# Peptides against a protein of PDB entry 3QIS, part 8

Target 1, 334 residues: chain A of PDB entry 3QIS
Amino acid sequence: PSLELSRREFVFENVKFRQLQKEKFQISNNGQVPCHFSFIPKLNDSQYCKPWLRAEPFEGYLEPNETVDISLDVYVSKDSVTILNSGEDKIEDILVLHLDRGKDYFLTISGNYLPSCFGTSLEALCRMKRPIREVPVTKLIDLEEDSFLEKEKSLLQMVPLDEGASERPLQVPKEIWLLVDHLFKYACHQEDLFQTPGMQEELQQIIDCLDTSIPETIPGSNHSVAEALLIFLEALPEPVICYELYQRCLDSAYDPRICRQVISQLPRCHRNVFRYLMAFLRELLKFSEYNSVNANMIATLFTSLLLRPPPNLMARQTPSDRQRAIQFLLGFLL

## One batch from the design tools (peptide; made by RFdiffusion4, then SolubleMPNN)

Design b1_p8_4_s3 (from b1_p8_4, 4 letters changed)
Fold by OpenDDE base, seed 5:
Structure b1_p8_4_s3 (fold): chain B 334 residues (1-334), chain A 8 residues (1-8)
Amino acid sequence: as target 1 above (334 residues)
Amino acid sequence: SSEDLLSL
């Protein structure tokens, strides 16, 4: 069997979080026999491509003189955004197009990723006084390393934050402040807030706005700004309630005193963000006659974002664990 | 207060 490929080199410029890019190529059976093609893993890989890449179709049959279009889709989800923001991964891959009883054809994928405040740690964002696109990539790496070390020191209760000549960290990320301040000012009376989805175009504008500027006003509808807050919280590499405290939150869910003690043990930035969000959500609940928002709806929605099970426990979450997690959050909304 | 956190 033999194939002809219209292209073997693909460049994806300016790849962004949640923005789909597509490149297409053709494969043609220039042989005299039917062939089966498939994308195959390289040696020691479990998948034929990185998590942010997809081929469609990834396998198929071609009769003699048949031609098929293959789409290469690049999409950075919450599952890939953190490793791309840190520069641990890059927009580079090699695909192996295999023919049954034939040859391997190599495709080169390259490009550049544009960092996002979405999928960046709360610790790094608290040190980041400028938009992430103004921060050199080398300094983003240093900010994540320093953030890990400060989180560890904060958990160990050992070192007072060195009030030294370094610029004091923000109490909360500016991106969270911008989203919540907008919703507080403009969305408290919004009917069906957090129940109506945002527009995908407006969500992309909000993400680009937060990555590139410090706006006076966030663009888009109140529904799009509300959904952008949910996407931000979902994309965090570590949830607002750190994974180490997950089980203690479930165990304390019916004791309001122990719940407050567990939250007091969070790293400073996580604790500040949690208290800030709870203050906002309690304020939003005062307008329930206008916005149709109730404590059970809010607790159910935000619990999955703020109090995520550790990755090793996700497959084991029981309905009882979910109900305890909701009850934990209700104790801060009521 | 709840107000002190919203005034950040």
Scores: peptide ipSAE 0.024, ipTM 0.723, DockQ to the pose 0.275
Fold by OpenDDE base, seed 4:
Structure b1_p8_4_s3 (fold): chain B 334 residues (1-334), chain A 8 residues (1-8)
Amino acid sequence: as target 1 above (334 residues)
Amino acid sequence: SSEDLLSL
């Protein structure tokens, strides 16, 4: 069996967080025998492609002189955004299109990723006084490495030795400030806030706005701005409550005094963001008659974002652990 | 106050 491919090289320019790109190609059975095709993993890979790439269809059967269109879909989710922001991964892959009892056909995927404040660490964002798209990629790498070291030093209670002329970090990321300040100003009376989904186009505009500018006003509806905050918190590589404190939050969930002590042990940026969000959410709850928001709904929603189980425990999260996590957050909302 | 944190 043999296939003809209309294209073998694919370039995905300016790939962005949550923006789907599609490239299509045709495969044709120019043989006289039916053939089965499939995308197969390379020898050292568990998957036929990287997590941000998909082929559709990824397998199929072609009769003689049959042609099928294959879509290559590039989509950067929360699961791929961090490694692409850091440059640990890139918009590069090789797909192996296998033909049963035939040849392997190699497809080259290439392109560039545009960094996002979504999926960037709180530590790095606190050091970014400019939009992330204005920051040189080399400096993003340095900021992530420095942020890791600062997190470790903060956890170890090591005093920073270098009074060096490095500009003081922001108390909270400007992106969180922009989102929360907008919601505080314009959304406290918004009916069904955090319950009504935003518009996908408005979400993309908000993301692009935060990545490229420091706006006076965030574009889109209050629902889209609210969902953008949720997406931002979900995309954080390290949740607002660091993984190292997860179990202690669960263990303290029924003691509001111990809960406050656990939060006091967060890295400075994480602690500031947590307190800032809790202040906003308590303010939002004063308007419950207007916005239909209640403490149980907010605690349930934000707990999954702020207090994520460590990756090694994620598969083991019990309903009891989730209830303890909700109870932990309720102690800051009430 | 809650305002002191939102005035960042």
Scores: peptide ipSAE 0.024, ipTM 0.725, DockQ to the pose 0.288
Fold by OpenDDE base, seed 3:
Structure b1_p8_4_s3 (fold): chain B 334 residues (1-334), chain A 8 residues (1-8)
Amino acid sequence: as target 1 above (334 residues)
Amino acid sequence: SSEDLLSL
């Protein structure tokens, strides 16, 4: 069997978080026999492509002189955003289109990724006084390494030695401050806040705005700004409550004094963000007659975002563990 | 700022 491919090289320019890009090509059976095609893993790979890439269809049959269109879809989700922001991964891949009893056809995927404040660590963002798109990629790597080292020192209760010439980090990321300050000012009376979805176009504008500027006002509806905050918290490489404290939060869930002690042990940026979010959510709950927001809804929604199980425990989460996690947050909302 | 945490 043999195939003719209309294209073998694909370039995805300016790939952004949550922005779908599509490239199409055609394959034709120019042979005299039916052929089965499939995208196959390379020798050391478990998957035929990286997590941010897909082919549709990824397999099929072609009769002689039959032709099929294949879509190559690039989409950076929460699962790929962090590794692309750090430059650990890149918009580069090689796809192997295999023919049964035939040849392999190689497709080259290339492009560039534009970094986002979404999927960046709280520690790194607290060190960024400018929009992430103004920060050189080399400096992002250094800021993440320095942020990891400062987190580890904080967890080890090592006193930072030199109060040296390092610029003081922000108390909270400017991006979280912008989102929460907007919601506090304009959304406290918004009916069905955090219950009505935002507009996808407005979400993209909010993400691009936070990545490229420090706006006076966030664009879009209150629902889109509220959903952007949820997306931001979901995309964090480490949740606002660090994985190391997850079990202690569950164990303390019914003792409000122990809960506060657990939160006091968070790294400074995580602790500040947690307290800031809890202050905002308690304020929002005062307007429950206007916004239809209640403590059980908020605790249920934010528990999955703020108090995520460690990856090794995610498949083992019991209904009891979920209820304890909700109860832990309720102790800060009431 | 620390003041923005107190305004909430």
Scores: peptide ipSAE 0.023, ipTM 0.726, DockQ to the pose 0.324
Fold by OpenDDE base, seed 1:
Structure b1_p8_4_s3 (fold): chain B 334 residues (1-334), chain A 8 residues (1-8)
Amino acid sequence: as target 1 above (334 residues)
Amino acid sequence: SSEDLLSL
C-alpha cells in the first residue's frame, strides 16, 4: 500500500490559550489495494501527539483512489497552558502516519506559543507588574523557579519574608484584582451571575486584554468577566488552596477556627488571593435579591476551583469529601 | 492599589 500526502509541514503561528487553530491536509490512496492508516506513538511516547494537538480522523480505511481530509487541531487547554507558559513545552511535534503493511509518513508540526497569565502561578503573577506578553520568556522561567522556592520557604516557615527586596511583590495578581474589581463595580446586581455562561469571543478578548494590557475596564459582559475569573482559577497550576493543605481543609471543615488556621498557613500570595476572593464573594452575597447568588451555589461552584483534590486523589474523591470541601468554603462565606 | 484591597 502507498499514500500521497498533500502537505507534511504545518506551522501554527501565535498559538494562544483556549484559541483553536486548524490546519488541513489530504491523504490519497495512490496504490492498487485498500489501506488502513493510523497515527501511531513514537518509540518512547504513549500518545501519537502532544496534549495540545489532535488529528481528526486519527485512523481509517482508504479504498484505491480514495482521498480523505485530515484536520490537525491545536488547542491549548488548562492541561497544557502551564508547561507552554514556562517554555518547558513548545509548539513542536512530529506525527507518524502509519500505513498497515506500508511505510511511515512523518508530519512536522511547528509554531510559536504566546504566554498567558492564565495557567501562570500566583507567585509569578504577584512578581509581574507588567502584562505577561511584555515579559521575556527567559524571565518567566526565572519567575516560576523563584516562585516555587518562595512557596517552599513560606510553607517551611524557614526564612522571614525579606521585606527588604526593592521590588515588593503585589499582594494579589493584578489580573485577579482587575477581574474582581470589575465584578464588584459592575456585576453585583447582575442577575444569574456565575450561573449564565459567557460568550467565547468575549472570553478570548478578556484573556487577550489581561495578557497584553492593564485596562481601565475589562471588555465583555458581566457573565464573560465572571466566567473569565472561573477559568483563571481553574487554570492555576497550583489551586488557591495549595494541594498540601487539601486534606487539612476537609478535616477542619466543621471547625471555623481550625479552618482559619489552615488558611493562615498558605503561602502569602495564595492566602491573600483566598481572603480577597472570600471578601468579594461575601459582598456579592449581600446583593442576592438582585444577582440570584446564594452561599450554597457559590460554595459549590468555587470549591471545585479553589480546593481541588491533588491529582493522585482526584479519582478517589467521595461525596463526603466533596461535602466537607463545600462546608469548609461555606465557613468563609457566612 | 493596596488601598483598594482594604476597601473590600
Scores: peptide ipSAE 0.023, ipTM 0.728, DockQ to the pose 0.340

Design b1_p8_4_s4 (from b1_p8_4 with S4D E8L)
Fold by OpenDDE base, seed 5:
Structure b1_p8_4_s4 (fold): chain B 334 residues (1-334), chain A 8 residues (1-8)
Amino acid sequence: as target 1 above (334 residues)
Amino acid sequence: SSSDLFSL
């Protein structure tokens, strides 16, 4: 069997969080026999491509002189955004197009990723006084390393934050402040807030706005700004309630005193963000006659974002664990 | 107060 490929080198410029890019190429059976093609894993890989890449179709049959179009789709989800923001991964891959009883054809994928405040740690964002696109990539790495070390020191209760000549961290990320301040000012009377989806184009504008500027006003509808807050919280590499405290939150769910003690043990930035969000949500609940928002709806929605099970426990979450997690959050909304 | 959380 033999194939002809129209292209073997692909460049994806300016890849962004949640923005789909597509490149297409053709494969043609220039042989005299039918062939089966498939994308195959490299040696020691479990998948034929990185998590942000997909081929469609990834396998198929070609008769003699048949031609098929293959789409290479690049999409950075919450599952890839953090490792791309840190520069641990890059927009680079090699695909192996295999023919049954034939040759391997190598495709080169390259490009550049544009960092996002979405999928960046709360600790790094509290040190970041400028938009992430103004911060050199080398300094983003240093901010994540310093953030890990300060989180560890904060958990160990050992070192007072060195009030030294370094610029004091923000109490909460500016991106969270911008989203919540907008919703507080403009969305408290919005009917069906957090129940109506945003527009995908407006969500992309909000993400680009927060990555590149400090706006006076966030663009888009109140529904798009509300959904952008949910996407931000979902994309965090570690949830607002750190994974180490997950089980203690479930165990304390019916004791309001123990619940407050558990939250007091969060790292400073996580604790500040949690208290800030709870204050906003309690304010939003005062307008329930206008916005149709109730405590059970809000607790159910935000619990999955703020109090995520550790990755090793996700497959084991029981309906009882979910109900305890909701009850934990209700104790801060009521 | 609710005001003190919004002062960056």
Scores: peptide ipSAE 0.020, ipTM 0.692, DockQ to the pose 0.267
Fold by OpenDDE base, seed 1:
Structure b1_p8_4_s4 (fold): chain B 334 residues (1-334), chain A 8 residues (1-8)
Amino acid sequence: as target 1 above (334 residues)
Amino acid sequence: SSSDLFSL
């Protein structure tokens, strides 16, 4: 069997978080026998492609002289955004199109990623006084490494916060402040806030706005700004309540004094963000007659974002653990 | 619901 490919080199320029890009090519059976094609893993890989890439279809049959269109889809989700922001991964891959009883065909994927404040650590963002797109990629790596070390020192209580560094970190990321300040000013009376989805185009505009500027006003509807806050919290590499404190939050869920003590042990930026969000959400709950928001809805929604189970426990989360997690958050909303 | 387009 043999195939002809219309293209073998693909370039995805200016790849962004949550922005789908597509490139298409054709494969044709130029042989005299039916053939089965499939994308196969390379020798050391478990998957035929990186998590941000997909081929559709990834396998199929071709009769003699049959042609099929294959879509190569590039989409950076929450699962790939952090490693692309750090430059640990890149928009580069090699796909192996295997032909049963035939030869392999190699496809080269290349491109560039544009960093996002989405999927960047709270610690790094507290050090970024400028939009992330103004920060050199090399400096983003240094900021993430420094942020990890400062998180670890803060958790270990080993080093007093050196208040003497000439560049004081922000108390909360400017991106969270911009989102929450907008919602506080314009969305407290918004009916069905956090219950109605935003528009995908508006979400992309909000992300691009936060990545490239410090706006006076965030573009889009209140629903899109609210969803952008949820997406931001979901995309954090470390949740607002660090994984190390997850079990202690569940164990303390019915003791409000212990809950506050657990939160006091968070890294400074995480603790500040948590307190800031809880203050905002308590304010939003005062307008429940207008926004249809209640404490149980908010606790249920934000618990999955703020108090994520560690990856090793995700598959083991019981309904009891989820209820404890919700109860933990309720103690800060009431 | 964040429809992750590639959520398996």
Scores: peptide ipSAE 0.016, ipTM 0.645, DockQ to the pose 0.023
Fold by OpenDDE base, seed 3:
Structure b1_p8_4_s4 (fold): chain B 334 residues (1-334), chain A 8 residues (1-8)
Amino acid sequence: as target 1 above (334 residues)
Amino acid sequence: SSSDLFSL
């Protein structure tokens, strides 16, 4: 069997978080026999492509002189955003289109990724006084390494020896401040806040705005700004409550004094963000007659975002663990 | 100022 491919090289320019890009090509059976095609893993890979890439269809049959269109879809989700922001991964891949009893055809995927404040650590963002798109990629790597080292020192209760020449970090990321300050000013009376979805176009504008500028006002509806905050919290590489404290939060869930002690042990940026979000959510709950927001809804929604199980425990989460996690947050909302 | 962030 043999195939003719209309294209073998694909370039995805300016790939962004949550922005779908598509490239199409055609494959034709120019042989005299039916053929089965499939995208196959390379020798050391478990999957035929990276998590941000897919082929549709990824397999099929072609009769002689039959032709099929294949879509190559690039989409950076929460699962790929962090590794692309750090430059650990890149918009580069090689796809192997295999023919049964035939040849392998190699497709080259290339492009560039534009970094986002979404999927960046709270520690790194507290060190960024400018929009992430103004920060050189080399400096993003240094800021993440320095942020990791400062987090580890904080967890080890090591006093930083040198109060020296390092610029003081922000108390919270400017991006979280912009989102929450907007919601506090304009959304406290918004009916069905956090219950109505935002517009996808407005969400993209909000993400691009936070990545490229420090606006006076966030664009879009209150629902889109509220959903952007949820997306931001979901995309964090480490949740606002660090994984190391997850079990202690569950164990303390019915003792409000122990809950506050657990939160006091968070790294400074995580602790500040947690307290800031809880202050905002308690303020929002005062307007429940206008916004239809209640403590049980908010605790249920934010528990999955703020108090995520460690990856090794995610498959083992019991209904009791989920209820304890909700109860832990309720103790800060009431 | 960083104080305005916690005036909530």
Scores: peptide ipSAE 0.020, ipTM 0.689, DockQ to the pose 0.321
Fold by OpenDDE base, seed 2:
Structure b1_p8_4_s4 (fold): chain B 334 residues (1-334), chain A 8 residues (1-8)
Amino acid sequence: as target 1 above (334 residues)
Amino acid sequence: SSSDLFSL
């Protein structure tokens, strides 16, 4: 068996969070026998490609002189965004197109990733006074390392950050402030807020806006801005309530005093973001007659985002644990 | 108040 490939080198320029890119190529059976093709893992890999890449179709059968189009789809989800933001991973891969009883064909994937404030730590974002796209990638690495060390210090010692006035971290990420301030100003009377999906094009504009600028107003509908806040919270590498406090939140869920003590033990940035979000959500609940937002809906929605089980417990989360997690948030909304 | 959200 033999294949002809129309292209073997693929470049994905300016890859962004949640923005699908597609490159297509053709494979043709230029042999006299039918052939089966498949993308196969390299030696020591479990998958034929990195998590942000997909081939469609990834396997198939070709008659003699048959041609098929293959799409290479690059999509950075919440599962790949953090490792690409840090430069731990890159838009580079090698695909092995295997021909049964034939040879391997190598495809080179290359490109560049544009960092996002989505999937960046709260600690790093509190140090970023400018849009992430203005920050050199080398400084993003340093900011994540410094942010990890500061999280550890904040957990071990309630030492006031005695940093010079120019180097002081923000109380909350500017991106969260921009989203919440917009929703507070313009969305308090929005019917079905957090119940109606945003527009995908508007979500991409909001992400690009937050990554590249400090706008006076966020573009898009109130629904798109609301969904962008949910996407931001979901994409956090560490949830607003850090994993170390998850079980204590569940254990305290029916004691409002203990709940407040648990939140006081969060790292400074996480604690500020939590309090800021709870203040905003309590304000939205005053407009329930207009926005149809109720405490149970909000607690249910935000619990999955703010109070995620640690990865090792995710598969073991009981309905009782979910109810305790919801009850924990309700104690801050009521 | 609205001022408490803006002063963080």
Scores: peptide ipSAE 0.021, ipTM 0.697, DockQ to the pose 0.341

